Peptides against a protein of PDB entry 4Z63. Designs and how they scored, part 46

Target 1, 334 residues: chain A of PDB entry 4Z63
Amino acid sequence: LCLGMNDLTGNIPEDLFHLKRLNLLGIQENRLSGSLSREIRNLSSLVRLDVSWNLFSGEIPDVFDELPQLKFFLGQTNGFIGGIPKSLANSPSLNLLNLRNNSLSGRLMLNCTAMIALNSLDLGTNRFNGRLPENLPDCKRLKNVNLARNTFHGQVPESFKNFESLSYFSLSNSSLANISSALGILQHCKNLTTLVLTLNFHGEALPDDSSLHFEKLKVLVVANCRLTGSMPRWLSSSNELQLLDLSWNRLTGAIPSWIGDFKALFYLDLSNNSFTGEIPKSLTKLESLTSRNISVNEPSPDFPFFMKRNESARALQYNQIFGFPPTIELGHNN

## One batch from the design tools (peptide; aimed at target 1 N146 D245 K308)

Design b2_p20_4_s3 (made by RFdiffusion4, then SolubleMPNN; from b2_p20_4, 10 letters changed)
Fold by OpenDDE base, seed 4:
Structure b2_p20_4_s3 (fold): chain B 334 residues (1-334), chain A 20 residues (1-20)
Amino acid sequence: as target 1 above (334 residues)
Amino acid sequence: IEEFVAKYSPGYPSWISTVE
C-alpha cells in the first residue's frame, strides 16, 4: 500500500493494521500525526515500512520482534522521541534503518551482534548524547552510517579500527574531538570511500602524518572546523579522490602540486582558508575537468549531502555525489 | 529537529555537510 506524497492528516486507521499479508506500507510525505500505533505489530508480513516526512510523535513502538521480515524502516523527518526500541535494536532482519531528523534521545545503543543484516544506518539530526557506540563495528554488514548532528562528545572509538564494512561515514556536527585520533583510527577502515567530518574538531591541527593512508577514499569533507596546519601530505596517496572540501578552516601554506594528480577529482573546495603562494598549474590538468567522463552510476552514500552558505542558511540537498557541479573553489584565501 | 518543509537557498562561499 503506497499512499505517500499526499496531504493526508490524522492518524493511520487502526483497521489498516489488519492487513496481515501487507509487504510494503508507504505513507511518507504526508501530514500524519499522533503516535505510531503499536498495532503495526499485526503487519507480520511487512518488509518495508516508510512513514518518513510526517508529523508522527511519541516513542517508536517496541514491536519489531513481531516483524520478522522487516528489512526497511524509514521514519526520517518526524517528531519521534525516546530511544531506539529494544526490538528494533535487536532486529536480525533489518537492512536499513533511517530515523534521521527526529528527536530521539539518550545514549545510542544497538545490539550489533543481533543486527546481522544491517547495512545502512541513518540517525543524523537527533538528540542522541554520550559517546559513539563502541560496538558499531560488530554490525558486520554495516556499510553506510550517518550519525551527524548528534551530541557524541569525545573521540572516535578505538574499536572502529575493526569497522571493515564501513564505506560511507558521516559524523558532521557531532561535537567530536581529536581529529588526529579519528583519522588514525578510520584509516584502518579499508572500505571507507566517503568520510564527512564537517563542524567538528574546532580549532585543532589537521594532522600531516605521512603514515596516514586512506587507500579507497573518494570523498573527504572536513569543512568548517577551524583546523590549523597545511594541506596534509597523506592525502596525496588517496588516488581515487573525487571530492575534497576543506573549506572554512585555518589551513596555511601552499596548495601542493599533487592536488592536480587526482584523476577523478571533480570537486575541490579550499575556500575560506589562509593558503598562500601560487595556484598549482597541475590543477589545470585535472582529467575529470578536461576530458574524462565520470560514471554517474558509482555507489553513493544513502545519506544526502547539503551545501550551506552559513550556519543559519538552509542548504541545497544533493542525493548523489555527482549532483555537485565540477568545481574548483579557492576563494577567500590570503 | 529540522524544519518539516526544507527550503533550499544555498550561496557562496559554502561548505558541504550531511546536515540541513
Scores: peptide ipSAE 0.314, ipTM 0.703, DockQ to the pose 0.292
OpenDDE base, seeds 1, 2, 3, 5: peptide ipSAE 0.302, 0.328, 0.310, 0.309; ipTM 0.696, 0.702, 0.706, 0.708; seeds 2, 3, 5 fail the geometry check

Design b2_p20_4_s4 (made by RFdiffusion4, then SolubleMPNN; from b2_p20_4, 9 letters changed)
Fold by OpenDDE base, seed 2:
Structure b2_p20_4_s4 (fold): chain B 334 residues (1-334), chain A 20 residues (1-20)
Amino acid sequence: as target 1 above (334 residues)
Amino acid sequence: IEEFVNKFSLGYPSWISTVE
């Protein structure tokens, strides 16, 4: 049953929960309000539940133990409060959980040993606090993780060295500290292709340690951190780099010539730094900017990217990396 | 659903994140 993209108001009719054979319930993009009914437990055949983009409030009901076939739960852009229900945090069937842009709070806890099918987790823009969950690497299929815009004070856990399934990771604006430790840990994530760390590590030094290596890194975004240092030499070994944003830092020195050796690099933003010297001639030879054949079919993260002009401006949403136009930004370097 | 809007509509300065 798909009733999305309407102007439906009020609560879900109780009789809807009598549909025991229902595999898909989509009621997204409406004006549905109140609490999400616990009677969703009666939908025992449910595979997909989409309640996103509504006005739901209260706690998410703890009934997911009665939904043994549920693979997809989409609840982004609501007013949900409280924590993740215990039955949801222990769901063995769940492949995707999206609760982005809610008011969920407390310590983030997931039973990753039970969540054997979890592939995608989006909890961005909530009110979670405390430390990052050390047991996230125990979610052996977890590929896509957005934890951005929460208050995860402290450092990236050492356990994330074992996060082999991790491919897409965002921690933007999460009050993280110690960029040297974070990069030193995350370099062990062999499948990591997308790393977004914008608005963290305030005023720290970007490490220039030649021992750092990110083999499969395609997207690196570490913008607006006020980072000091220079262009890191370790980045030159990331031959698959497609997008680099280091804008709005305090980086100094020359832009190195190796920046033009990235065959797939189509988006470069080094603006609003303190770089000096000449623009490398190698940037004029970037194949991705001269060739029309950018393959559009590369895997992308499940979470969107946002571009902000400033802290007060509304961000533009980009659903895919390839939605970014080919760009070289070197402005505002003094 | 906010549709994809081109970077050029924002003007400069700008940065990328994964948060609204």
Scores: peptide ipSAE 0.219, ipTM 0.696, DockQ to the pose 0.319
OpenDDE base, seeds 1, 3, 4, 5: peptide ipSAE 0.202, 0.183, 0.191, 0.205; ipTM 0.699, 0.743, 0.747, 0.745; seeds 3, 4, 5 fail the geometry check

Design b2_p20_5 (made by RFdiffusion4)
Pose (drawn by RFdiffusion4):
Structure b2_p20_5 (pose): chain A 334 residues (1-334), chain P 20 residues (1-20)
Amino acid sequence: as target 1 above (334 residues)
Amino acid sequence: SLSKYINSDSSWITTDEPPD
């Protein structure tokens, strides 16, 4: 049953909950509102539930043991409150959970021993608080994590050294501390390709510690953190690097020669720092900016990227990394 | 040849979804 992208109003008629054989319900992008009824436990054949872009509110009903075939739950852009229900946190069948841009709050609690099929999680733009849940690496299939724009505090848990499945990790604007510990931990996640740390670690020093090694790293964004220190040389060992954004920090010193050695780099933003010295001549032999003989695969995280020119400008959206224009942005330095 | 790749702005990247 596909009703998506219409102008429908009111709540879901209770009539709909008699459909015990329905495996797909798309009601996304309408004006629907009210609470999402507990009677939804009666729809035991559901595989894909798309409630996104409506006006729903109240708690997400804790009925998800009654929906053992649920694989995709899409609730993004609604007014849902409370945390993740225990039954949803215990669902062994969920592949994907998208609750982003909701009014959700409290501690974030998932039973990752129980969630053996979870491979993608998007909780962005919510009010989840407390520490990042230490058990997240226990979701052995979780590849894509977007926790951006939340109300967490403290450090990245030590157990994140074991997050073997982690590929795309977006932590922007989440009030994270100790970038030194965050980078020392996260370097042990061998599948990490795209990492977004923007608006965290405010005023901290960027670790220069050269034992740090991110081998498969493709996209590194750590911006507007007002970080101090120099261009970190440990980054030169990430040969796959495609997009680097260190902008809006307090970084100083000269821009080193090895920045021109990234063969897949097509986008770099070092703007709005305290960089001095001349421009390194090696930026003239960047391979992805010269010839057509460099070829690589675009990273594929499940989340869009946003770009802001200044503090008051409306943002630009890029659904894919290769949507960024190939760019050298060195402005507002010394 | 590389002048076309140069940008003079002072921009930055995030994953925060802007409000309406």

Design b2_p20_5_s1 (made by RFdiffusion4, then SolubleMPNN; from b2_p20_5, 8 letters changed)
Fold by OpenDDE base, seed 1:
Structure b2_p20_5_s1 (fold): chain B 334 residues (1-334), chain A 20 residues (1-20)
Amino acid sequence: as target 1 above (334 residues)
Amino acid sequence: SLSKYISTGSSYITTVTPDL
């Protein structure tokens, strides 16, 4: 049953939950309100539940033990409160959980040993507190992780050295500290292609440690951190780099010539720093800016990106990396 | 020319959902 993208209001009719053979319930992009009914438990054949972009409130019901076929739960952009229900945090069938942009709170706890199928997790823009869950690497299929805009105080856990499945990781604005430790840990994630760390590490030094190496890194975003230091030499070895945003920091020194050696680099933002010297002539040789054939078919993160204007609440949403226009931003340097 | 791709640099990328 697909009823998404309408102007439906009120509650879900209770009789809808008697549809025991229903595999897909999509009611996204409506004005549905109230609590999500516990009677969802009656949908024992449910594979996909999409309640996203509604006005739902209250706690998510703890009924996911009665949904053994559930692979996709999309609840982003609602008013859900409380924690992740225990049955959801232990779901062996769940492939994708998207609860981005809710009011979920407490300590984030997932039973990764039980969540054997989980490959995509979006809990961005919630009210989770405490530390990053050290056991996330035990989710052996977990590839996409967005935990942005939560209050995860402290450092990236040492256990994330073993996060082999991790490909796309966002921690923007999550109160993280110690960028040197974070990068030192995350370099061990050999499948990591996208790393977004914007609005963390306030006033720290960006490490220029030549021992750091991100082999498969395509997207690095560490904007608006007030980071000190220079362009990090270790980044020059990330030959697959496509997008770099280090804007709104306090980085100094010259923009190095090796920045133009990235064959796939189509988006570069170094604006609002304290870079000095000349613009590297090598930037004029960026193949990605001269060739119109950006490979549109490359995998992107499941979580959206936002181009945020510093002085504006408004942001442009980009659902794919290649949705970004080819860009070189070097403005507002001294 | 490189000039076609030079922007004014008033933004940054994030994954924080903006307030609507």
Scores: peptide ipSAE 0.434, ipTM 0.804, DockQ to the pose 0.847
OpenDDE base, seeds 2, 3, 4, 5: peptide ipSAE 0.412, 0.400, 0.415, 0.401; ipTM 0.792, 0.796, 0.795, 0.798

Design b2_p20_5_s2 (made by RFdiffusion4, then SolubleMPNN; from b2_p20_5, 8 letters changed)
Fold by OpenDDE base, seed 4:
Structure b2_p20_5_s2 (fold): chain B 334 residues (1-334), chain A 20 residues (1-20)
Amino acid sequence: as target 1 above (334 residues)
Amino acid sequence: SLSKYISTGSSYITTVTPEP
C-alpha cells in the first residue's frame, strides 16, 4: 500500500493493521501525526515500512520482534522521541534503518551481533548523546553509516579499526575531538570510500603524517573545522579521489601540484582558508574536467549531502555525489 | 578553460539536515 506524497492528516486508521499479508506500507510525505501505533505488530508480512516525512511523535513502538520479515524501516523527518526500541536494535532481518532528522535521544545502542543483515544506518540529526557505540563494527554488513548532528563527545572508538564493512561514513557536527586519532583509526577501514567530518575537531591541526593512507577514498569532506596545518601529503596517495572539501579551515601553505594528479577529481573546495602561492598549473589538466565522462551510476552514500552557502539560508540537498557540479573553489584565501 | 569550473561564493558541504 503506497499513499505517499499526499496531504493525509491524522493517524493511521486502525483497520489498516488488519492487512496481515501486506509487504509494503508507504505513507511517506504526508501530514500524519500522533504516535506510530503498536498495532504495526500485526503486519507480520511487512518487508518495507516507510513513514518518513510526516508529523509522527512519541516513541517508536517496541514491536519489531513481531515483524520478522522487515528489511526496510524509513522514518526520517518525523518527531520521534526516545531511543531505538530494543526489538528494532535486535532485528536480524533489518537491512536499512533510516531515522534521520528526528528527536531520538539517549545513548545509541544497537545489538550488532543480532543485526546480521544491517547494511545501512542513518541516524543523523537526532539528539543521541554519549559516546559513539564501540560495537558498530560488529555489524558485519554495515556499509553506510550516518551519525551526523548528534552529541557524540570524545573520539572515534579504537574498535573502528575493525570496521571492515564501512564504506560511507558521516559524522558531521557530532562534537568529535582528536582528528589525528580519528584518521589514524579510520584509515584501517579498507572499504571506506566516503568520509564526512565537517564541523568537528574545532581548531585542531590536520595531521600531515605520511603513514596515513586511505586507499579507496573517493570523497573527503572536512569542512568548517577551523583546522590548522597544510594540505596533507598522505592524501596524495588516494588515487581515486573524486570530491574534496576542506573549506572553512585555517590551512596554510601552498596548494600542492599533486592535487591535479587525481584523475577522477571533479569537485574541489579549498575556499576560506589561508593558502598562499600560485594556483598549480596541474589543476588545468584535471582529466575529469577536461576529457572524462564520469558515470552517474557509480555507488553513492544513502545519506544526503547538503551544500550550505549561507549560515542563514537553506542548504541545497544532493542525494548523490555526482549531483554536485564540477567545481574548483579556491576563493577567500591569502 | 579552468574558468568554467571555478565557482563563486562561500559554501561548504555537510551531512547535517538543515532546519526548515
Scores: peptide ipSAE 0.428, ipTM 0.803, DockQ to the pose 0.825
OpenDDE base, seeds 1, 2, 3, 5: peptide ipSAE 0.422, 0.426, 0.411, 0.391; ipTM 0.805, 0.800, 0.786, 0.790

Design b2_p20_5_s3 (made by RFdiffusion4, then SolubleMPNN; from b2_p20_5, 9 letters changed)
Fold by OpenDDE base, seed 4:
Structure b2_p20_5_s3 (fold): chain B 334 residues (1-334), chain A 20 residues (1-20)
Amino acid sequence: as target 1 above (334 residues)
Amino acid sequence: DLEKYFSSGSSYITTDIPEP
């Protein structure tokens, strides 16, 4: 049943929950309000539940143990409060959980040893606090993780060295500290292709440790952190780099010539730093800017990107990396 | 909008923006 993208109001009729054979319920992008009914437990055949972009409130009902076939739960952009229900945090069937842009709070707790099928987690823009859950790497299929805009004070857990499944990771604006430790840990994530760390590590030094290596890194965004230091030499070994944003930091020194050696680099933003010297001539040799061979069908994070103006409330949303136009931005440097 | 954002040189990429 797909009733999305309407102006439906009120709550879900209780009789709808009598549909025992229902596999897909999509009621997204409406004005449905109130609590999400516990009676969803009656939809025992449910594979996909999309209640996103509504006005639901209250706690998410703890009934997911009665939904053994549920693979997709989309509840982003609601007013849900409380924590992740225990049954949801223990769901062995769940592949994708999207609860972005809610008011969920407390400590983030997932039983990753039970959540054997979880491959995509979006809990960005909530009110979770405390530390990043150390056991996330135990979610052995977890590929996409967005935890941005929560209050995860502290450092990236050491356990994330073992996060082999991690490919896309967003932690922007989550009060993280110790970028050196974070990068030192995350370099061990052999499948990591996208890393977004914007608005963290306030005033720290960007490490220039040649021992750091991100083999498969395609997207690195560490903007608006007031980071000091220079262009990190270790980044030169990330040969698959496609997008680099280090804007709005306090980086100094010259832009190195190796920045032009990235064959796939199509988006470069080093603006609003303190770089000096000449623009590397090698930037004129960026193949991605000279050829139209852009693979639009490359795997992308499930979470959206935003281009935000500094000191502006407005942002442009990009659902795919290749939605960004080919860009070289070096403005507002010394 | 896109032109305005890129022309200003005052933008950055993030993932922490709430949906409307």
Scores: peptide ipSAE 0.466, ipTM 0.818, DockQ to the pose 0.440
OpenDDE base, seeds 1, 2, 3, 5: peptide ipSAE 0.438, 0.458, 0.464, 0.444; ipTM 0.802, 0.820, 0.809, 0.797

Design b2_p20_5_s4 (made by RFdiffusion4, then SolubleMPNN; from b2_p20_5, 8 letters changed)
Fold by OpenDDE base, seed 1:
Structure b2_p20_5_s4 (fold): chain B 334 residues (1-334), chain A 20 residues (1-20)
Amino acid sequence: as target 1 above (334 residues)
Amino acid sequence: SLSKYISNSSSYITTVVPEE
């Protein structure tokens, strides 16, 4: 049953939950309100539940132990409060959990040992507090993780050295500290291709440790952190780099010539720093800018990106990396 | 030419959902 993209209002009719053979319920992009009924437990054949982009409120019902076939739960952009229900946090069937842009709170706890099928987790823009869950690497299939805009304090856990499944990671605006430790840990994530750390590490020094290496890094975004230092030499070894945003920092020195050696780099933002010297001539040789054959079919994160204007609440949404226009932004430097 | 790709933006990339 797909009723998405309408102007439906009110609550879900209770009789809908009598559909025991229902595999897919999509009611996204409506104006549905109230609590999500516990009677969803009666939908024992449910594989996909999409209630996203509604006005649901209250706690998510703890009935997911009665949904053994549930693979996809999309609840982003609602008013859900409380924590992740225990049955949801222990779901062995769940592949994707998206609860981005809610009011979920408390400590983030997932039983990763039980969540054997979880490959995508989006809990961005919630009110989770405490520290990043150390056991996330125990989710052995977890590839896509968005935890942006939560009140996580402290450092990236040491256990994330073992996060082999991690490919796409967003921690934007999560009050994280110690960028040196974070990068030192995350470099061990051998499948990591996308790393977004915007609005963290305020005023710290960007490490220039030549021992750091991100072999498969395609997307690095560390914007608006007030980071000091220079362009990090270790980044030059990330030969697959496609997108780099280090804007709105306090980086100094010259833009190095090796920045033009990235064959796949199509988006570069170094604006609003304190870089000096000349624009490297090597930037004129960027193959990605001369040949429009950017492979549009490359895997991308499940979470969207936003181009945020510093003074505006408005942002442009980009669902894919290749949605970004080819860009070189070097403005507002010395 | 490189000039075709140079923009003047006061923007940065994030994954934080903007406030409506």
Scores: peptide ipSAE 0.415, ipTM 0.785, DockQ to the pose 0.808
OpenDDE base, seeds 2, 3, 4, 5: peptide ipSAE 0.411, 0.367, 0.406, 0.382; ipTM 0.782, 0.775, 0.782, 0.783; seed 3 fails the geometry check

Design b2_p20_6 (made by RFdiffusion4)
Pose (drawn by RFdiffusion4):
Structure b2_p20_6 (pose): chain A 334 residues (1-334), chain P 20 residues (1-20)
Amino acid sequence: as target 1 above (334 residues)
Amino acid sequence: SSVAKYIVPGSSWISSVDVD
C-alpha cells in the first residue's frame, strides 16, 4: 500500500490495522499527524514501514516484537518524542533505522547482541544525551552510523576500537571531547572510509602524534572545531584521501609539501585558519586536478553533506561526494 | 597554472547535518 507524496491529513484510520498481510506501507511525505497507534502491532507481516515527512508526535509505540519481519523503519522528519523503544532496540530483523530530525531524547540504548541485522542507523538532529553508547560496536553489521547534531557528551568509547563493520561515521555537532582519544581509537576501525567530526572538540589541539594511521580513509571532515596545532603529518599516509576539510580551525604553521601527494584528492578546504608561509608548489601536481588517468570509486555513505559559506548563509546540499566541485580553498589565512 | 581554475576564493566548511 503506497500513499506517499499526497496531501493527506488526520491520523491513520484504525481500519488500516486490520491488514495482517501487508508487507509494505508507505505513507511518507503527507500531512498526517497524531500518535502512531499501538494497534500497529497487528500488522505482523510488515517488512518496510515508511512514515517519513509527516506531522506525527508522541512516543514511538513499543510494539516491535509483534513485527518480527520488519527490515526498514523510516520515521525521519516527524515530532516523535522519547527514546528508542525497547522492542525496536531488540529487533533482530531491522536492517535500517532512520529516525533523524525528530524530537527524540534521553540516553541512546540499543541491544546490539539482539540487533543482528542492523547495518544502517540514522539518529541525526535529535536530543539524545549521555555518553555515546559503549555497546555500539556489538552491532556486528553496522556499516553506516549518523549521530550528528545530538546532545551527547564525553569521549568516544574505547570499545569503538572493535567497530569492524564501521564504514561511514558522522559525528558533526555532537559535543564530543578529546579529539586525541577519538582519533587514536577510531584509527583501529579498518573499514572507516568517511569520517565527519565537524563542530566537536572545541578549542582542542589537533593531535600531531604520528603513529596515527587511517589506511582506507577517503573523506575527512573536521571543521569549525577551532582546533590548534599544525597540519598533521600522520594524515599523509592515507593514500585514498579524496576530500579533506580542516577549515575554520586555529591551525598554524606552513602548509606542508605532502598535501600535494594525495593522488585521489579533488577537494581541499584549509580556509579560515592561521596558515603562513608560501603556498606549497606540490599543489600544482595534484593528480586528480591535472590529468584524466587517475580513477577511483566515490565513497557511498547514507547521509548527505552540507556546505556553509559563512555563519549566516543557507547551506548547500550534496548527496554524493562527487557532487562537490573540485576545489582548492585556501582563503582567510596568512 | 593548469590548476589555477580550481582555486576558490573565500571560506566555507562542510558538515553532515544541516546546522540552520

Design b2_p20_6_s1 (made by RFdiffusion4, then SolubleMPNN; from b2_p20_6, 7 letters changed)
Fold by OpenDDE base, seed 1:
Structure b2_p20_6_s1 (fold): chain B 334 residues (1-334), chain A 20 residues (1-20)
Amino acid sequence: as target 1 above (334 residues)
Amino acid sequence: SKVSKYFRPGSSWVSSVNLD
């Protein structure tokens, strides 16, 4: 049953929960309000539940133990409060959980040893607090993780050295500290292609440690951290780099010539730093900007990127990395 | 005026992630 993208209002009719053979319920992009009924437990054949982009409120009901076939739960952009229900945090069937842009709070707790099928987790823009869950690497299929815009304190857990499944990771604006430790840990994530750390590590030094290596890194976004230091030499070894944003830091020194050696680099933002010297001539030779046909069928994260041109501007959403226009931004340097 | 670009991890429209 797909009723998405309408102007439906009120609550879900209770009789809808008598549809025991229903595999897909999509009611996204409406004006549905009230609590999400516990009677969703009666939808025992449910594989996909999409209630996203509504006005739902209250706690998410703890009934996911009665939904043994549920693979996809989409609840982004609602007013949900409380925590992740225990049955949801223990779901062995769940492949994707998206609860981005809610009012969920407390400590983030997932039973990763039980969540054997979880491959995508989007909990961005909530009110989770405390530390990052150390057991996330126990979610052995977890590839996409968005935890941005929560109030996590402290450092990236040491256990994330073992996060082999991790490909797309966003921790933007989550009050994280110690960028040196974070990079030192995350370099061990062999499948990490996308790393977003914007609005963390306020005023720290960007490490220039030649021992750091991100082999498969395609997207690095570490904007608006007030980071000190220079362009990090370790980044030159990330030969697959496609998108680099280090804007709104306090980085100094020259832009190094190796920045133009990235064959796939199509988006570069180094704006609003304190870089000096000449623009490297190698930037004019970037193959990605000269050749129109980069048909790179590359994996994209399940979470979109938002670009704001300024604080007052509307955020532009990009669902794919290649949705970004080819860009070199070097403005507002000294 | 400093042109501020803020990249924020966004609202995935969960497009049908072809998990196939």
Scores: peptide ipSAE 0.032, ipTM 0.661, DockQ to the pose 0.049
OpenDDE base, seeds 2, 3, 4, 5: peptide ipSAE 0.025, 0.024, 0.031, 0.025; ipTM 0.688, 0.687, 0.709, 0.668; seeds 2, 4, 5 fail the geometry check

Design b2_p20_6_s2 (made by RFdiffusion4, then SolubleMPNN; from b2_p20_6, 6 letters changed)
Fold by OpenDDE base, seed 3:
Structure b2_p20_6_s2 (fold): chain B 334 residues (1-334), chain A 20 residues (1-20)
Amino acid sequence: as target 1 above (334 residues)
Amino acid sequence: SIVSKYFRPGSSWVSSVDLD
């Protein structure tokens, strides 16, 4: 049953919860309000539940133990409060959980040992607090993780060295500290292709440790951290780099010539730093900017990227990294 | 929308931060 993208108001009719054979319920992009009914437990055949982009409030009902086939739960952009209910945090069937842009709070806890199928987690823009859950690497299939815009104080857990499944990771604006430790840990995530750390590590030094290596890194976004230092030499070994945003930092020194050696680099933002010297001639030779025929079918994170031309401009949402226009932004340097 | 980044006129900005 798909009723999304309407102007439906009120609550879900109770009779809908009698549909024991219902595999898909999509009621997204409406004006449905009130609590999400506990009676969703009656939808025992449910594989996909999409209640996103509504006006739901209250706590998410703790009934997911009665939904043994649920693979997809999308509840982004609602007014949900409380924590992740225990049954949801223990769901062995759940592949994707998206609760981005809610008011969920408390300590984030997932029973990753039980959540054997979880591959995508979007909890961005919530009110989770405390530390990052150290046991996230125990979610052995967890590939996509957005925890941006929460209040996770402290450092990236040491346990994330074992986060082998991690491919797309956003921790933007989560009050993280110690970028050196974070990068030192995350370099062990050998499948990591997308790393977004914007609005963290306030005023720290960007490490230039040559021992750091991100082999599969395609997207690195570490903007607006007021980071000091220079362009990190370790980044030159990330031969697959496609997008680099280090804008709005306090980086100094020259833009190195090796920045033009990235064959796939199509988006570069180094603006609003303190870089000096000449623009490397190698930037004019970036193949991705000169060749029209780069059909790159690459996996993208499930969390969106946003581009704004200026503060007053409408943000453009991009679900695919390659949707960004080829860009070199070096403005507002010294 | 929450403006997560300080802007100067003409600057582009990329983020994964939700602006809703």
Scores: peptide ipSAE 0.028, ipTM 0.707, DockQ to the pose 0.247
OpenDDE base, seeds 1, 2, 4, 5: peptide ipSAE 0.024, 0.029, 0.029, 0.027; ipTM 0.690, 0.706, 0.696, 0.702; seeds 1, 2, 4, 5 fail the geometry check

